# Ledger of designs, part 30: peptides against a protein of PDB entry 6J54

Target 1, 223 residues: chain A of PDB entry 6J54
Amino acid sequence: NENLFASFIAPTMMGLPIVTLIIMFPSLLFPTPKRLINNRTISIQQWLIQLTSKQMMAIHNQKGQTWSLMLMSLIMFIGSTNILGLLPHSFTPTTQLSMNLGMAIPLWSATVFTGFRYKTKTSLAHFLPQGTPALLIPMLVIIETISLFIQPVALAVRLTANITAGHLLIHLIGGATLALLNINTMTAFITFTILILLTILEFAVALIQAYVFTLLVSLYLHD
Target 2, 42 residues: chain B of PDB entry 6J54
Amino acid sequence: QFQFTGIKKYFNSYTLTGRMNCVLATYGGIALLVLYFKLRSK

## One batch from the design tools (peptide)

Design b1_p17_1_s1 (made by RFdiffusion4, then SolubleMPNN; from b1_p17_1, 13 letters changed)
Fold by OpenDDE base, seed 2:
Structure b1_p17_1_s1 (fold): chain B 223 residues (1-223), chain C 42 residues (1-42), chain A 17 residues (1-17)
Amino acid sequence: as target 1 above (223 residues)
Amino acid sequence: as target 2 above (42 residues)
Amino acid sequence: LFEEISQIYNALISLLA
């Protein structure tokens, strides 16, 4: 079991943690444009960022638009780290629950706090859905309060579990494929095909999880 | 349009103010219950 | 073509190992 999770151990070199460098590496893949007409790659990146920004900020008012930079940086960070994590023998920081909690809790707290600061009445009203029968009000308020506190945990666990599970499957099937090469070549080919399909799926999952995480943070901000 | 009178005007699940008051009342009630049991134990 | 495909396949396997 420990061998299965060996790929998820934080890498170190000469006793120095290189996790910091791994976390910072995705930033190098998104250079800032310096010219009015940028390179094709940079232009495509900026185009994608603008598209995602328009989609995510469409649900927010002018006050919520101030969070556009934070949310876009978040989705770019999570997305890039998740995609880079699919490289062979790569370490994905987002597989660490501690990191995801470190992102989820502050962002969730900020959104909740922002809601209470600027939309106090609406935020308090969210603890009680509209149209609730009078007798169910106390119970439902309690449930909604608990639900609120579960949100940051759900954000972190969802991202961590999805990415980690994908990596585990890739490693398991990859290992099985290598083991089957000496047993049955045909079966090994089948498992290898499954591995390729799974890898493609994990690319999609990586992007989806990044989007979902950012979207939920945005939704909590909008309340 | 909702027409509420009496206590329903302040405590309802339809209006924003009513929902807010219900939430506050619930939290207040829970807080009072917790305080009651805490003081009772002493 | 077969040799080229085999090279690609072996390279991919090496990356997975």
Scores: peptide ipSAE 0.017, ipTM 0.660, DockQ to the pose 0.013
Fold by OpenDDE base, seed 4:
Structure b1_p17_1_s1 (fold): chain B 223 residues (1-223), chain C 42 residues (1-42), chain A 17 residues (1-17)
Amino acid sequence: as target 1 above (223 residues)
Amino acid sequence: as target 2 above (42 residues)
Amino acid sequence: LFEEISQIYNALISLLA
């Protein structure tokens, strides 16, 4: 049904794409701290950023730590957009595959090129897993090469599919709840309860997908 | 630590250098094959 | 109270539609 996917259409006003404003909106939620002791909200945000930064960048060397700012900004952007997208009648830019590809491909290419630049031997060695039988080396190298090029696509599709599926499920159950209001109030109440639980789950999924996306980008850096 | 001698020293699936050489050899072989077929088709 | 709760539920459901 086309009506189910109407919420995923890029919104426009008077022919002007307001998607750009929607994408930029999450940046307003993270003001720059200017004091030693900031507001509770800013302090919590800084603490969360620091915590996630320590967790994600712990596997990286000092050169990899340079990517901390970019990776943290990425997770904050994706996470905030995903959470905001769960608001009623909201549009999530991350449901668009084009946007996710636009983020995944440059980041993936940057990580791969960085790896080849600074750790050429290690990067080339990743195309051949350790302990591979000699007869399977050519085939496995080809497979790993293909796998490398599939990484940006998989990264984008994973985020898109998970967020889109969640939104679709919320809309479907929400629509079912509305349809059941006049048919069976008790069933509608049960469906509504499921919807609430699902919404809570989708909040978690939104954050997890943001983390996974950023984490995989970080892992591709492999510094 | 593994000790390899002969050709296994340069081409193995355990050492970093060996793995790198195997990958390069594979790519080189593929490139040569592609080049061969390209030149043959002309 | 039940009427108010019902209105809230209906409003929430309508927001999700």
Scores: peptide ipSAE 0.025, ipTM 0.666, DockQ to the pose 0.013
Fold by OpenDDE base, seed 5:
Structure b1_p17_1_s1 (fold): chain B 223 residues (1-223), chain C 42 residues (1-42), chain A 17 residues (1-17)
Amino acid sequence: as target 1 above (223 residues)
Amino acid sequence: as target 2 above (42 residues)
Amino acid sequence: LFEEISQIYNALISLLA
């Protein structure tokens, strides 16, 4: 049904795109600290950012740690947009494949080119796994090359599909609860309970997908 | 580590240099094949 | 429980990588 996908249509106001405002809105939720000891909310945010930064950048050397700002900003952006997208009647920009490709392709390209620039030998050798039989070398190199080009697509589609699927389930179960209100109140209550549990799951998925997206970008940088 | 002699010294799947050379050789071979078929069609 | 969740998470990440 077309009504199921109505929530995924880019919102406009009298023909003017509101998508830009929606994308910029999460930035307001993360103000920059101005003091050594900030408010409780800011302190929690900074603490979480530091924890995630330590986890992600532990794999990288000092050269890779230069990407810390980019990776942290990416996870905060995707995470915040995904969480806000779970609000009722909200539009999640990350459900749009075009947006995710717009993020994935440049970041992937940057990681690949950075690898070729500073670790040319290692990057070229990455197309051939260690211990490969001599007869399988040409075929495996081709497969690994194709796999490399699939990485940005998989990165974008994974994020888009997971968030979109979650939204669809919420809408479907929500619609089912409304339809069962006048049919069977007990069944409607059960369905509503499932909806609540699903929303909690989607909150977790939203954060996990943001983390996975950023982590994979970081991993591609390391490799 | 691993010590290779002959052609395996330059083309192996265990050393970094060997792996790099194998990748380059593969790309070069593919390029030559594409060039061959392109010239054959002419 | 945290270790188990971490193992599952790492396994999922490894599959996605």
Scores: peptide ipSAE 0.144, ipTM 0.742, DockQ to the pose 0.032; fails the geometry check
Fold by OpenDDE base, seed 1:
Structure b1_p17_1_s1 (fold): chain B 223 residues (1-223), chain C 42 residues (1-42), chain A 17 residues (1-17)
Amino acid sequence: as target 1 above (223 residues)
Amino acid sequence: as target 2 above (42 residues)
Amino acid sequence: LFEEISQIYNALISLLA
């Protein structure tokens, strides 16, 4: 099924990887304002960033607010790359597990280490839920420890699987629509309608996955 | 609110300090078991 | 309206191909 996975192949130009340029491209879509009253597009972007920032950082205290820039940049990066990846015949870097692991592992480790550094007692206490029967304490501590180490894997796989599955479905239904154009126009119309609905859903999924990824990183920082 | 006496004062699943001590005790126990098997295999 | 819909449809098909 190389044809199915053709959209997930890393693009190259003259043997040089252009994936780096694709990853850096979303940064150009978010310019820094210089005027007191900016353009409408920039104003809307800043407004959205402020809203998401207030929502994300509402969980954290003043110390956790230091991570606001990192978390907001993360959600903007993942969200923009996911939305741009929905363009036809486009490459989405977030479909690569290596890319998501490269983001998840450092951020997760940073949150865990920050928690142990500044909130050692609370961080250690999180390995044991409150009200646990005495006989189940050792087993539950082990399970919670394993659960902690699964968190970065879950972050990477969740993002990768959701975005990849969406792209595959759009590709398959799109291909089916094209194949049915000359066979049955009515069925092709139904398939095309499903494709449109799925595309709208994938736009929502792209934003939700970016939000969930950032939210979980923020939650791991808090807890 | 949580007034425990004896060993439950230091090892309980309700207080923050008690939970921390339980976690440390569990890790210590596992480390001792690993050390025991390592020394036994020699 | 039909011409516009057809153009959009053809454009989408060309993007999917």
Scores: peptide ipSAE 0.047, ipTM 0.666, DockQ to the pose 0.014

Design b1_p17_1_s2 (made by RFdiffusion4, then SolubleMPNN; from b1_p17_1, 10 letters changed)
Fold by OpenDDE base, seed 2:
Structure b1_p17_1_s2 (fold): chain B 223 residues (1-223), chain C 42 residues (1-42), chain A 17 residues (1-17)
Amino acid sequence: as target 1 above (223 residues)
Amino acid sequence: as target 2 above (42 residues)
Amino acid sequence: MFEEISQIFEALVRLLA
């Protein structure tokens, strides 16, 4: 009677939820530099942050680059939580749709409202693509409006679904591997190989989803 | 470069202002329709 | 829903085992 979804239950210690501590834990892995010449680990982290920052901010103007700190903190947070979530017996907060919606909705609303405040004409014009036939204008505006409201949901669900599915697959294939070890060693070896490949893939997915999430928020800000 | 005259100058899908006006007109029309049905139900 | 999905996957794993 194995519960495959037990890993997605919010952990409690002594009756108290420790989700807050888990969410704050990634912040401990990124210490602030104190010296001009930092340790190798910190230097690599700073290099990665600078590299990603350059890529993310390359698409933004000076006003959009004001959001660099928030976007970089977001990608570091999601990326670190996703990577840490791949550790054995770890809880990944980003598997919770509520958390991802809690991040997506405010960020989306902030980008949309910022767009309407500073670029009202352009933002309103985005509801109608260029070159639209006159007869399709009302319908297309409605569709684009609906599309706008689906954006935060799609953003949250994308992250949640990808991370959750990855965790489920790891658990399922892992369980299958253990079950097959006693039945057929050869098939167990095949499933184990798949498990390793899947785990490597999930590490990549964890980082990619963090990047995509932040990138899409950034793109919404750029519009 | 498109030169629009008349009503197409204000309502077109090629210029920024034209697109904005089309969007506003669409929302205005929907709002009027909703208002019409709301007033009709009373 | 998640429990149902879990049961289906467990059944599939058992079938494949």
Scores: peptide ipSAE 0.006, ipTM 0.676, DockQ to the pose 0.013
Fold by OpenDDE base, seed 4:
Parts: C-alpha cells; sequence; structure tokens
Structure b1_p17_1_s2 (fold): chain B 223 residues (1-223), chain C 42 residues (1-42), chain A 17 residues (1-17)
C-alpha cells in the first residue's frame, strides 16, 4: 500500500530533480529531417505528423493554421511522454496535475484571447447558446461563463486522471500477479494475461489522451 | 432566416448580434448589481 | 520449458509491478 503512489513521486538524483531531463527527453526522439528521403523511422514520424496535422487543422482557417506547429508539438510531446511513461519504472510527467495545468492554462488563455481579439462578436455570442428561451438567458450565460473557466481545469484533470488511473491499474494488477505467483500459478497466469491486455490498452489510452488534449485546444481555438 | 422587430431585434437568442447583446446585457446587469451592493455596503 | 516460462513471467511481472 505504501508503494501505490511511489511511481508518481517526482524523481530526484542526489537531491537534484531530474524531472526537467525527463520532460526534455522525448524531444530527442524526434530529430529534424536532413535529407529529402530520410531513414524509415524519420519518414514514418513525418508521415504521422503530416496526417495528424491535416486532420486537426482541417477545421481551421488561415489564421488558425498558424497554430499548427504548436498543436503538433503539443500532441507529440504529450503522446511521447505518455508512451514513455508506460515503460517499467518510468516516471510520467503528465501524471502531475501541475504540469498539465501548466500546459492547459496558457493554451486555453491564448485561444480565448485570440477569439476575443479577432472575432469578438462570435466569442461573446458563444456564452449564449442559440435558441435559448428568454427566461433562461441570464442563468445560462452565467453557467456558460463558468464553463469557460472550467475548460483549462478539465483539460488538465482529464489528462492527469486518465494517465494516472492507467498507471495505478497496471501497478495493482502487476502487484496482484506477483503475489499470486506464490499462491496459485494458474491464477497468476490469468492475471498476467489481464496485465498484458491492460498494458496494450494503456498504450492506446496514452495516444488518445494526447490527441484529445490537443484536439480540445484546437476546438477552443476554432470556436 | 429570422425576422425580428422591436426589442427582439436587438435581444434574441437566434441571431449573432442578438445573442451578443443578451450576453452583454447580462454582464451589465450583474455588474450593476455588484456595484449596487458594493456601494450600499459602504 | 515451463520453468523457463515461469521465470520469464515472474521477471516481467516484477518489472511492471
Amino acid sequence: as target 1 above (223 residues)
Amino acid sequence: as target 2 above (42 residues)
Amino acid sequence: MFEEISQIFEALVRLLA
């Protein structure tokens, strides 16, 4: 029980936090292409980036497409950190709510300010859904205003909760499997199979959460 | 296509301008209420 | 063979736990 959350503690080496190095590490996995035809790894990476870029930026106009670089870097960062976090004995920075808030709040504020700057009328109109009965207008405007401020929190909490829950589940099932090895090998094998399936699921969740986080930021920009 | 007359032309939940005005009116009302209570308390 | 597989599973579980 004491070690359930040990994997989520910020790692230190000789009293110095190595979180900064861990956060910067995924950047090393995405080198800049230098040739017209690169190696297989870089080619696949660029292909994936291009696909995701086309998918996410399809809803944006010319001004919105300026955010393509930032959004792509965001999804690559979150995705890579989440995937790397699934490695044994690895620390996942995205399990820290502080980090996710640090990403969500600036991006959210930037999108909101951009909206108010270039499309003030539309942005203000979004506080009142179309077709609202007249009697509900004041209340709904207030609720929508509150909803706006909840958006950055929702982004951070969603990412944190999903990644943390997955890690906890892997840890618990792994621990149970280890404990069952000494009790009943057959049951341990079953739990181990579940662990493998869960790990595969968490790989998908890791990528999905990166996509959802970036997509929601993109949608906030679009609206 | 919506056609509004009178006050509904400026305050409605269907047109962009109408929705904007409703939002501004709501915020204005809240601001006035807050100001009223603030001035009343002092 | 079964012992080897068991050892591999144990090692993997230890890595994941």
Scores: peptide ipSAE 0.011, ipTM 0.656, DockQ to the pose 0.013
Fold by OpenDDE base, seed 5:
Structure b1_p17_1_s2 (fold): chain B 223 residues (1-223), chain C 42 residues (1-42), chain A 17 residues (1-17)
Amino acid sequence: as target 1 above (223 residues)
Amino acid sequence: as target 2 above (42 residues)
Amino acid sequence: MFEEISQIFEALVRLLA
């Protein structure tokens, strides 16, 4: 059992944590373009960034588009870290709840405070959905208030749980495949096929979770 | 656009201002209740 | 060929596990 969770332990080299290096590594994969016509790799990256930026900023007005840089950097960071974390024997920082909370809470608080600052009436009114019966108003306001505070937690836990669960499944199926190799090669082949499909799924999940995380932050900003 | 009169003009779940006032009233009510119980315990 | 495929299979599983 300890071997299953070994991938989630913060790596240390010579007694020093190297988590900082791992976190900074994805930044090296996205160099800033300096040419009108860039390399193919950079062009693809810029195209993807432009595409995602266009989709995410479509729901925002000019004031909301100010957050474009932050949101795009966030999705790139989480996405890249998640993808890199799927490499064998790699450590994924986003599997740490503390990491995700560290991202979620400030971003959430910033959006909430920004809303209260510039759109106080709308923000306060958001605690009560339209068309609520009069008798349910007090209860619903309380529930909505609690819901607001659960948002950053849910955001962090969602990312952490999905990535962690994916890694665990890969390890479990991988271990099962190894065990079945000595028993029945045919069954081992089936489990290996499942493992491949699962890895592909995890790649998709890694990207989706990055997008969802950023999208939800963007949605909170829009509200 | 809904036209409300009386207290419903200020406290309704349809208008933005009405919703805001309802929220504020709810928080105010809760705060007063908490204050009441704290003062009563003394 | 089957043995080779089996070895590759085992190696891949070891890499992923």
Scores: peptide ipSAE 0.005, ipTM 0.631, DockQ to the pose 0.013
Fold by OpenDDE base, seed 3:
Structure b1_p17_1_s2 (fold): chain B 223 residues (1-223), chain C 42 residues (1-42), chain A 17 residues (1-17)
Amino acid sequence: as target 1 above (223 residues)
Amino acid sequence: as target 2 above (42 residues)
Amino acid sequence: MFEEISQIFEALVRLLA
């Protein structure tokens, strides 16, 4: 018998944490292309990378496109770890809030500082929307300042909450399905159907959250 | 294009420079208020 | 810290590329 949160505990082997190996494992799934015409798997991977890179960098100028390598590596890392985390008996590092905050805070701070360094006037002006009545200016500036500091927290919590909640739902419904098999087979079949649909949804959520995380970081850079 | 005169030229919510000055003025005012209360408490 | 993170990501990309 395992507790509900056992899947979120960092795995250990002989008392040593193997989280580092798990984090580096997705890199083995993306080999470097060596041929002009690669196999189907590598071709699809390169196509997806080029497609996402084209879409994300379309909103950036020449200077902003220098972040392409970092942003693409980020989306590939989060996406691959999230998908691998849906495998049975796997550990998903992105369910750890510390991991996501460790990614969100530095990237957010870098975008904010970059904005202040190169576009100081525009960055400061973003604290006050255009057309604000004069009496509401001080209050709105304060609200916008608070909103800015909430961005990295919201970014990390969004990813953590979505992935964690998905894993919990799969575990709970899966456990309920097994329990109902001994009580009523018909109800167990219904819950099993829901489990399948939820699993499909979680695969989509895993990819969407990776994309949204990277996209928001990119948008913060653009602003 | 908006043409402002007087103090509105430097403090407005439409121009980029005006918005920046409003933000700086707000932060400066808050900083002065905090400083005032800290000095008053001593 | 950001530079360290960027180096890690760059290393990851190099491993993936």
Scores: peptide ipSAE 0.015, ipTM 0.717, DockQ to the pose 0.098; fails the geometry check

Design b1_p17_1_s3 (made by RFdiffusion4, then SolubleMPNN; from b1_p17_1, 12 letters changed)
Fold by OpenDDE base, seed 5:
Structure b1_p17_1_s3 (fold): chain B 223 residues (1-223), chain C 42 residues (1-42), chain A 17 residues (1-17)
Amino acid sequence: as target 1 above (223 residues)
Amino acid sequence: as target 2 above (42 residues)
Amino acid sequence: LFSEISEIYRALVLLLS
């Protein structure tokens, strides 16, 4: 029971935090290209980055495209960490709410402040939807204000909850398969099949959550 | 597109300026209410 | 915070078991 949650404890070796190394490890998987025509692996990576860049930055104008580097680095970081976290006995930093809040709050703040700085009138107007009846204006403005402050929390919790829940399910079903091996081999085989399917799903979720997190940050920038 | 006169010219939910003014008015009203209650308790 | 979340997850595990 308690061993199931051991995978979410920050790993330390003799009191030294290994978490820093784990966070920095994904950066090694994406080397910078030095040639016009690079290796196959690098070429594939660059191709994927270009595709994602075109999709995300299509919403933004020239000023918004300045954030392309930040957004692409964010999606690569979250995506890589999530996938690596699915390895056996691995620790996923994005399962920690503090980690995700540390990313969400600054990025959200940056987008909000950028909006107020360059598009003050439009940003203020977003607190009131267009066409609102006069009697509902005060209440709706308050609600929209509250909604704004919930955004960074929603970003962090969404990512954390999805990744953490996926990890838990894998461990639970995995434990169930082991328990059923001596009871009923047939049911154990079925459970094992479900585990495999779930693992594949979690790989997809890992990428999707990275994309959604980055996309929402981009949308907040666009206002 | 929209033509408003009087108070609706400055406070409306259709124009950008009107929406902005409504938001500012709402915040200002809330701030005044909070200030009023603070001064009242004193 | 993490301790509280852990307790919630423990409760969820109990529900699933």
Scores: peptide ipSAE 0.184, ipTM 0.740, DockQ to the pose 0.017
Fold by OpenDDE base, seed 1:
Formats: C-alpha cells, sequence, structure tokens
Structure b1_p17_1_s3 (fold): chain B 223 residues (1-223), chain C 42 residues (1-42), chain A 17 residues (1-17)
C-alpha cells in the first residue's frame, strides 16, 4: 500500500531534494557554548554529552579516545534524527537503508583498517577464538571472516529495521484508532492506549538504537 | 601457553602469535587452493 | 503482515539496486 509507506518516501520540492535540509537540521539544535555558564538547555545538553562520552570511551585507551568526537557526533546525529522522526507527519532519514549503509560501511571500514594498522597482531588473532580445537581452526577462521564482513550490514539493517518497524506500528495503530472511533469507542480507547505506550517505547528505542549503533562501532574499534 | 613445543609453539590457539599464524596459514591455504583451480581450469 | 513485509523487501531491493 502506497498510503502505508507514504511517510517513508523522500520528500522533494519542485524536483529539489529537501532531504539534505532535513539531515542538516539537527545540527542547529545543538549550539556551541559561548559562556562559562550557559543557558540551562545548553548546560543540560553539554552535561549529557559529557556523560555519554565518558561512558562510551571508558573501554578505550588514549589512542582510541581520538575517535571520541566522531562517535559523539554520530550518536547525537542518529539520536536527534530518530527523535525528530517521531513528530507527526515527519520524515526520518534513518529509515532509509541507503543512509544507514552510508554511515555504517565507512565507519566500519575505518575501524577495521585502524585496527589492522596499529594492532595488527591482535586484529589477526580475532579471527580465531582462543582455545579452539586444532581441527576446527580452518573452518572457524572462515566463519569469523564472513562474520566480520556481515557487521556493517548488520549495523545498517538493525537501525533501519527498528526505526522503520516502530514508525509502521505507530501509523497502523493510529489509523486503526481513527477508524474505530465511529465503530466502537471502547475498542478505540484500548487501541489509543496501546498507541500511547508504543510511542513512549519508540522514544526509548530511538535513543537505544543510536546508542547501540555507536557502541558497536566503538567496540569494533576496540576489537 | 609458554609450555608449547614443536609446531604447536608457532601454531596454537592460545597465544596471539599462534592464533595469528593459524589465520595466515588458513588464508594461505585458501589462496593456494584458488590458485590451483585457476591453473587447472586452463 | 505478509503483504507489508513483501512491500518492504521490494522497496529494499529497489533501494539496493
Amino acid sequence: as target 1 above (223 residues)
Amino acid sequence: as target 2 above (42 residues)
Amino acid sequence: LFSEISEIYRALVLLLS
């Protein structure tokens, strides 16, 4: 149904893509601090960024902490876009698999190449788990190699599927609620309650998926 | 880990060097197999 | 549900092609 997936179509204005502006919009919501003591909103944002930064980079040494800026920008971008996508009749760019692949593949490649460049022995050793029986070594190395190449696909699909599924459920249950208003008010009330609970869940999912995506990228960097 | 002798010293699944060598040996074996089939098919 | 899944798969195939 085109009506069902209408909210997932990239918006354009007179042939010009508005998607670019939508992607750039979240950056305006996070202004740079200018004072020693900023506004309450900016202070809260900076505090949250510092907390998440400390939590994410706790597993990395001094060399890995160089990626802190990129990882924090990534989580802020994905999180903000996911939350903004929950607005009524809004378009979420992260529902597009192409965008998520565009983020996942370069970041994954960068982490893998960085690992091979600075930690060659450890990176190569990760293709074989410790304590593997001798006869299973060749097959397990092959499986682990395949698993490595599936990682960027898994990152993109996980984010896309979770956000898209949430949006679909909200639209479907919302539509069902509207349809049941004139049929059975009691059933419509139950459906509306489910919709409210689902929207709250999707807010949490939006943040969790952003965190998981960034965490996995960070974990791949740590090897 | 350090008690391994012989070929197990270089090819084991407990040390970093041993695991690395096993991985390289596996890739080398696959490459040789691919090369063999490529040369044979001509 | 199956129809929706089918449409999603079709959309994904078109997006990846």
Scores: peptide ipSAE 0.182, ipTM 0.758, DockQ to the pose 0.020
Fold by OpenDDE base, seed 3:
Structure b1_p17_1_s3 (fold): chain B 223 residues (1-223), chain C 42 residues (1-42), chain A 17 residues (1-17)
Amino acid sequence: as target 1 above (223 residues)
Amino acid sequence: as target 2 above (42 residues)
Amino acid sequence: LFSEISEIYRALVLLLS
């Protein structure tokens, strides 16, 4: 059924794409603080940002902590877009692989190039783990090189697959619930309960995927 | 600290410099193999 | 009460689909 994937099509109004407005909308939910003691909502937001910043930057030195602003903005963007995407009849831009690749590849390349620029010896040494037998060195170096290039793809696909699969399951179970309303009310109630539980799970997945995406980018920077 | 002598000083899997040299040697070997096969076809 | 709950149930399912 084509209607199952209709929610993943980029929305347009009068033939003009409104995806740009959807991407910029989460920025309105995080206003800039103006007072020393702000509203409760802004205070909670700042508190969460401080906590996540401390957790992510704990593994970085002073040079790595320069990336704190970019990493925090990234996690807030992905997290907010994922949560907003769980609203009924909403479009989640992070379900598009093109967008996730557009974020993953530049960030990954930036971390790799930064590593080669400031820690050339250490970065090159990461292709060969310590204690490797001499005969296995060439093969292991090749495997580690391939593993490096898979990182941006895995990062983008992980986010896309998790969010897309969650949305798809919600739509499928929701559609099944509607179909079962006229067939068996008891079964429809069970499927509806599963839908509620799945929705709660997807809220958690939305936040976790945002955190994992940002954490892995930070980890690649540390390596 | 590991103290290696001879060839092991420059090519080892324990020291940072040794690991770097091993990686560079591996890439160099692969590049030479690719060049060899490209030149062999002509 | 049952009819009202049923309508809310149907509306919620339609909203989520």
Scores: peptide ipSAE 0.015, ipTM 0.663, DockQ to the pose 0.013
Fold by OpenDDE base, seed 4:
Order: sequence, then C-alpha cells, then structure tokens
Structure b1_p17_1_s3 (fold): chain B 223 residues (1-223), chain C 42 residues (1-42), chain A 17 residues (1-17)
Amino acid sequence: as target 1 above (223 residues)
Amino acid sequence: as target 2 above (42 residues)
Amino acid sequence: LFSEISEIYRALVLLLS
C-alpha cells in the first residue's frame, strides 16, 4: 500500500527540499543560556543535559570526556527529532536510513580510529575474546572483524527500524480508527484508545532510541 | 596473573599481548593466503 | 457534552490520520 509509506517521503516545496529546514528546526528548541539562572524551560533542559552527560560519560577517562559535547548534541538531536516526528502530519528525518547512516558511519569510524590511535593493543585485542579455545581463534577473529563492520549498519538500521515501525503502527491504527468511525463507533473509540496508548509508547521509544544510539556510540568509544 | 611459557607466551587468548598477537597472526595468515592466491591466479 | 466529545474525537482522528 503506497499510502502507508507516503509519510516517509522526503518533503519538498516547489521542488526545493525543505528537509534541510526540518533537520535544523530542533536546534531552535534549545537556546543558549545567557543568565546564571534562566527560565524554567532552559533550566530543565540544562539539567537534563547535565544529568545525561554525567551518566553517559562516567565510563570514560579524560580522553573520552572530550566526546561529551558530541554525544550530548547527538542525543539531543535524535531525541528532539524523534519527538517532533510524532506530531500529526510531520516528517521525521531519522526514519530515513540515509540520515541515520550519515550519522552512524562517521561516528563509528571516529570511535574506531580513536581507539586504534590511543589504545592500539586493547583495540586489537577486542577482536579476540578472552579465553577462547585455540582452535577457534582464527574463525572467531574473522567473525569479530565482520561484527565490527556491521556496527555502523546496526546503529542506523536499529534507529530507522524502530522509529519507522512506530510511525507505521500509529498510521495504521489511526487509519483504522478513521475507517471505523462510521462503521462502529464503539469499536472506533476502542481503537482510538489504543492509538493514544501507542503514541505514549512511541514517545518513550523515541527517547530510548536516541539514548541507545548515543550510548552505543559511546560504548564503541570506550570498549 | 597468568604465566605462560614458550609459544603460549606470545599466542594466548588470556593476556592482552597474547590476544593481540593472535589477532595479528590471523590477519597475517589471511593476508598471506590472499596474496598467495592473487599471485598464483594472476 | 457527548456531542462535543464526539467532535473532538473526530478532529483528533482526522489530525492523526
């Protein structure tokens, strides 16, 4: 059904891609604090950023702490875009695999190169788990090497699949609710209730996926 | 705290150095195999 | 009240679809 995927098409206006503006829009929701004590909105935002920063960067040393700005900006971007994407008739850039690959591949490569640069021995040792039988070492090293290259793909696909699946489900239930309005009002109310519960779940999924994406990038940097 | 002697000292799956050497040996072996087949066929 | 709730329901369904 072509109508099911119509919401995932990159929006354009008069042939001009407005997706760039959509991607940049979440940045306007996080203004820079200028006072010692800002308003409630900015204070809550800064508090959340500080909280998540300390939680996520606690596993990193001094070198890893330099990534705090990058990782926090990443989680804020993905989280905000995912949340905004749950608005009716909205477009989520993170539903596009190209978008997520564009974020995953550079970040993954940066973490891998950083690991090889500063901790070469440890990075190379990660291709062989500790305590493996001697006969399985060559095969396991190959598998771990393949696993490394699958990581950026896994990051992109995971985020894309989770957000896309949620959006599809919302659209399907919403469409079913609309179709049942004139058929059975009682069933339509039940379906609408399910839709509301689903949207609440998708809000949580949106934030969780942002966190997981950022956390895995951070974990690749650490491990 | 593992003590290995001989070949196990350099190639083991427990120590960091041993694991690194195993990985390098594996990559080296694969590279040699690829090089062998490349030079043989072409 | 029921009429108003029904209208809000219809509006919300239309917005989400």
Scores: peptide ipSAE 0.028, ipTM 0.667, DockQ to the pose 0.013

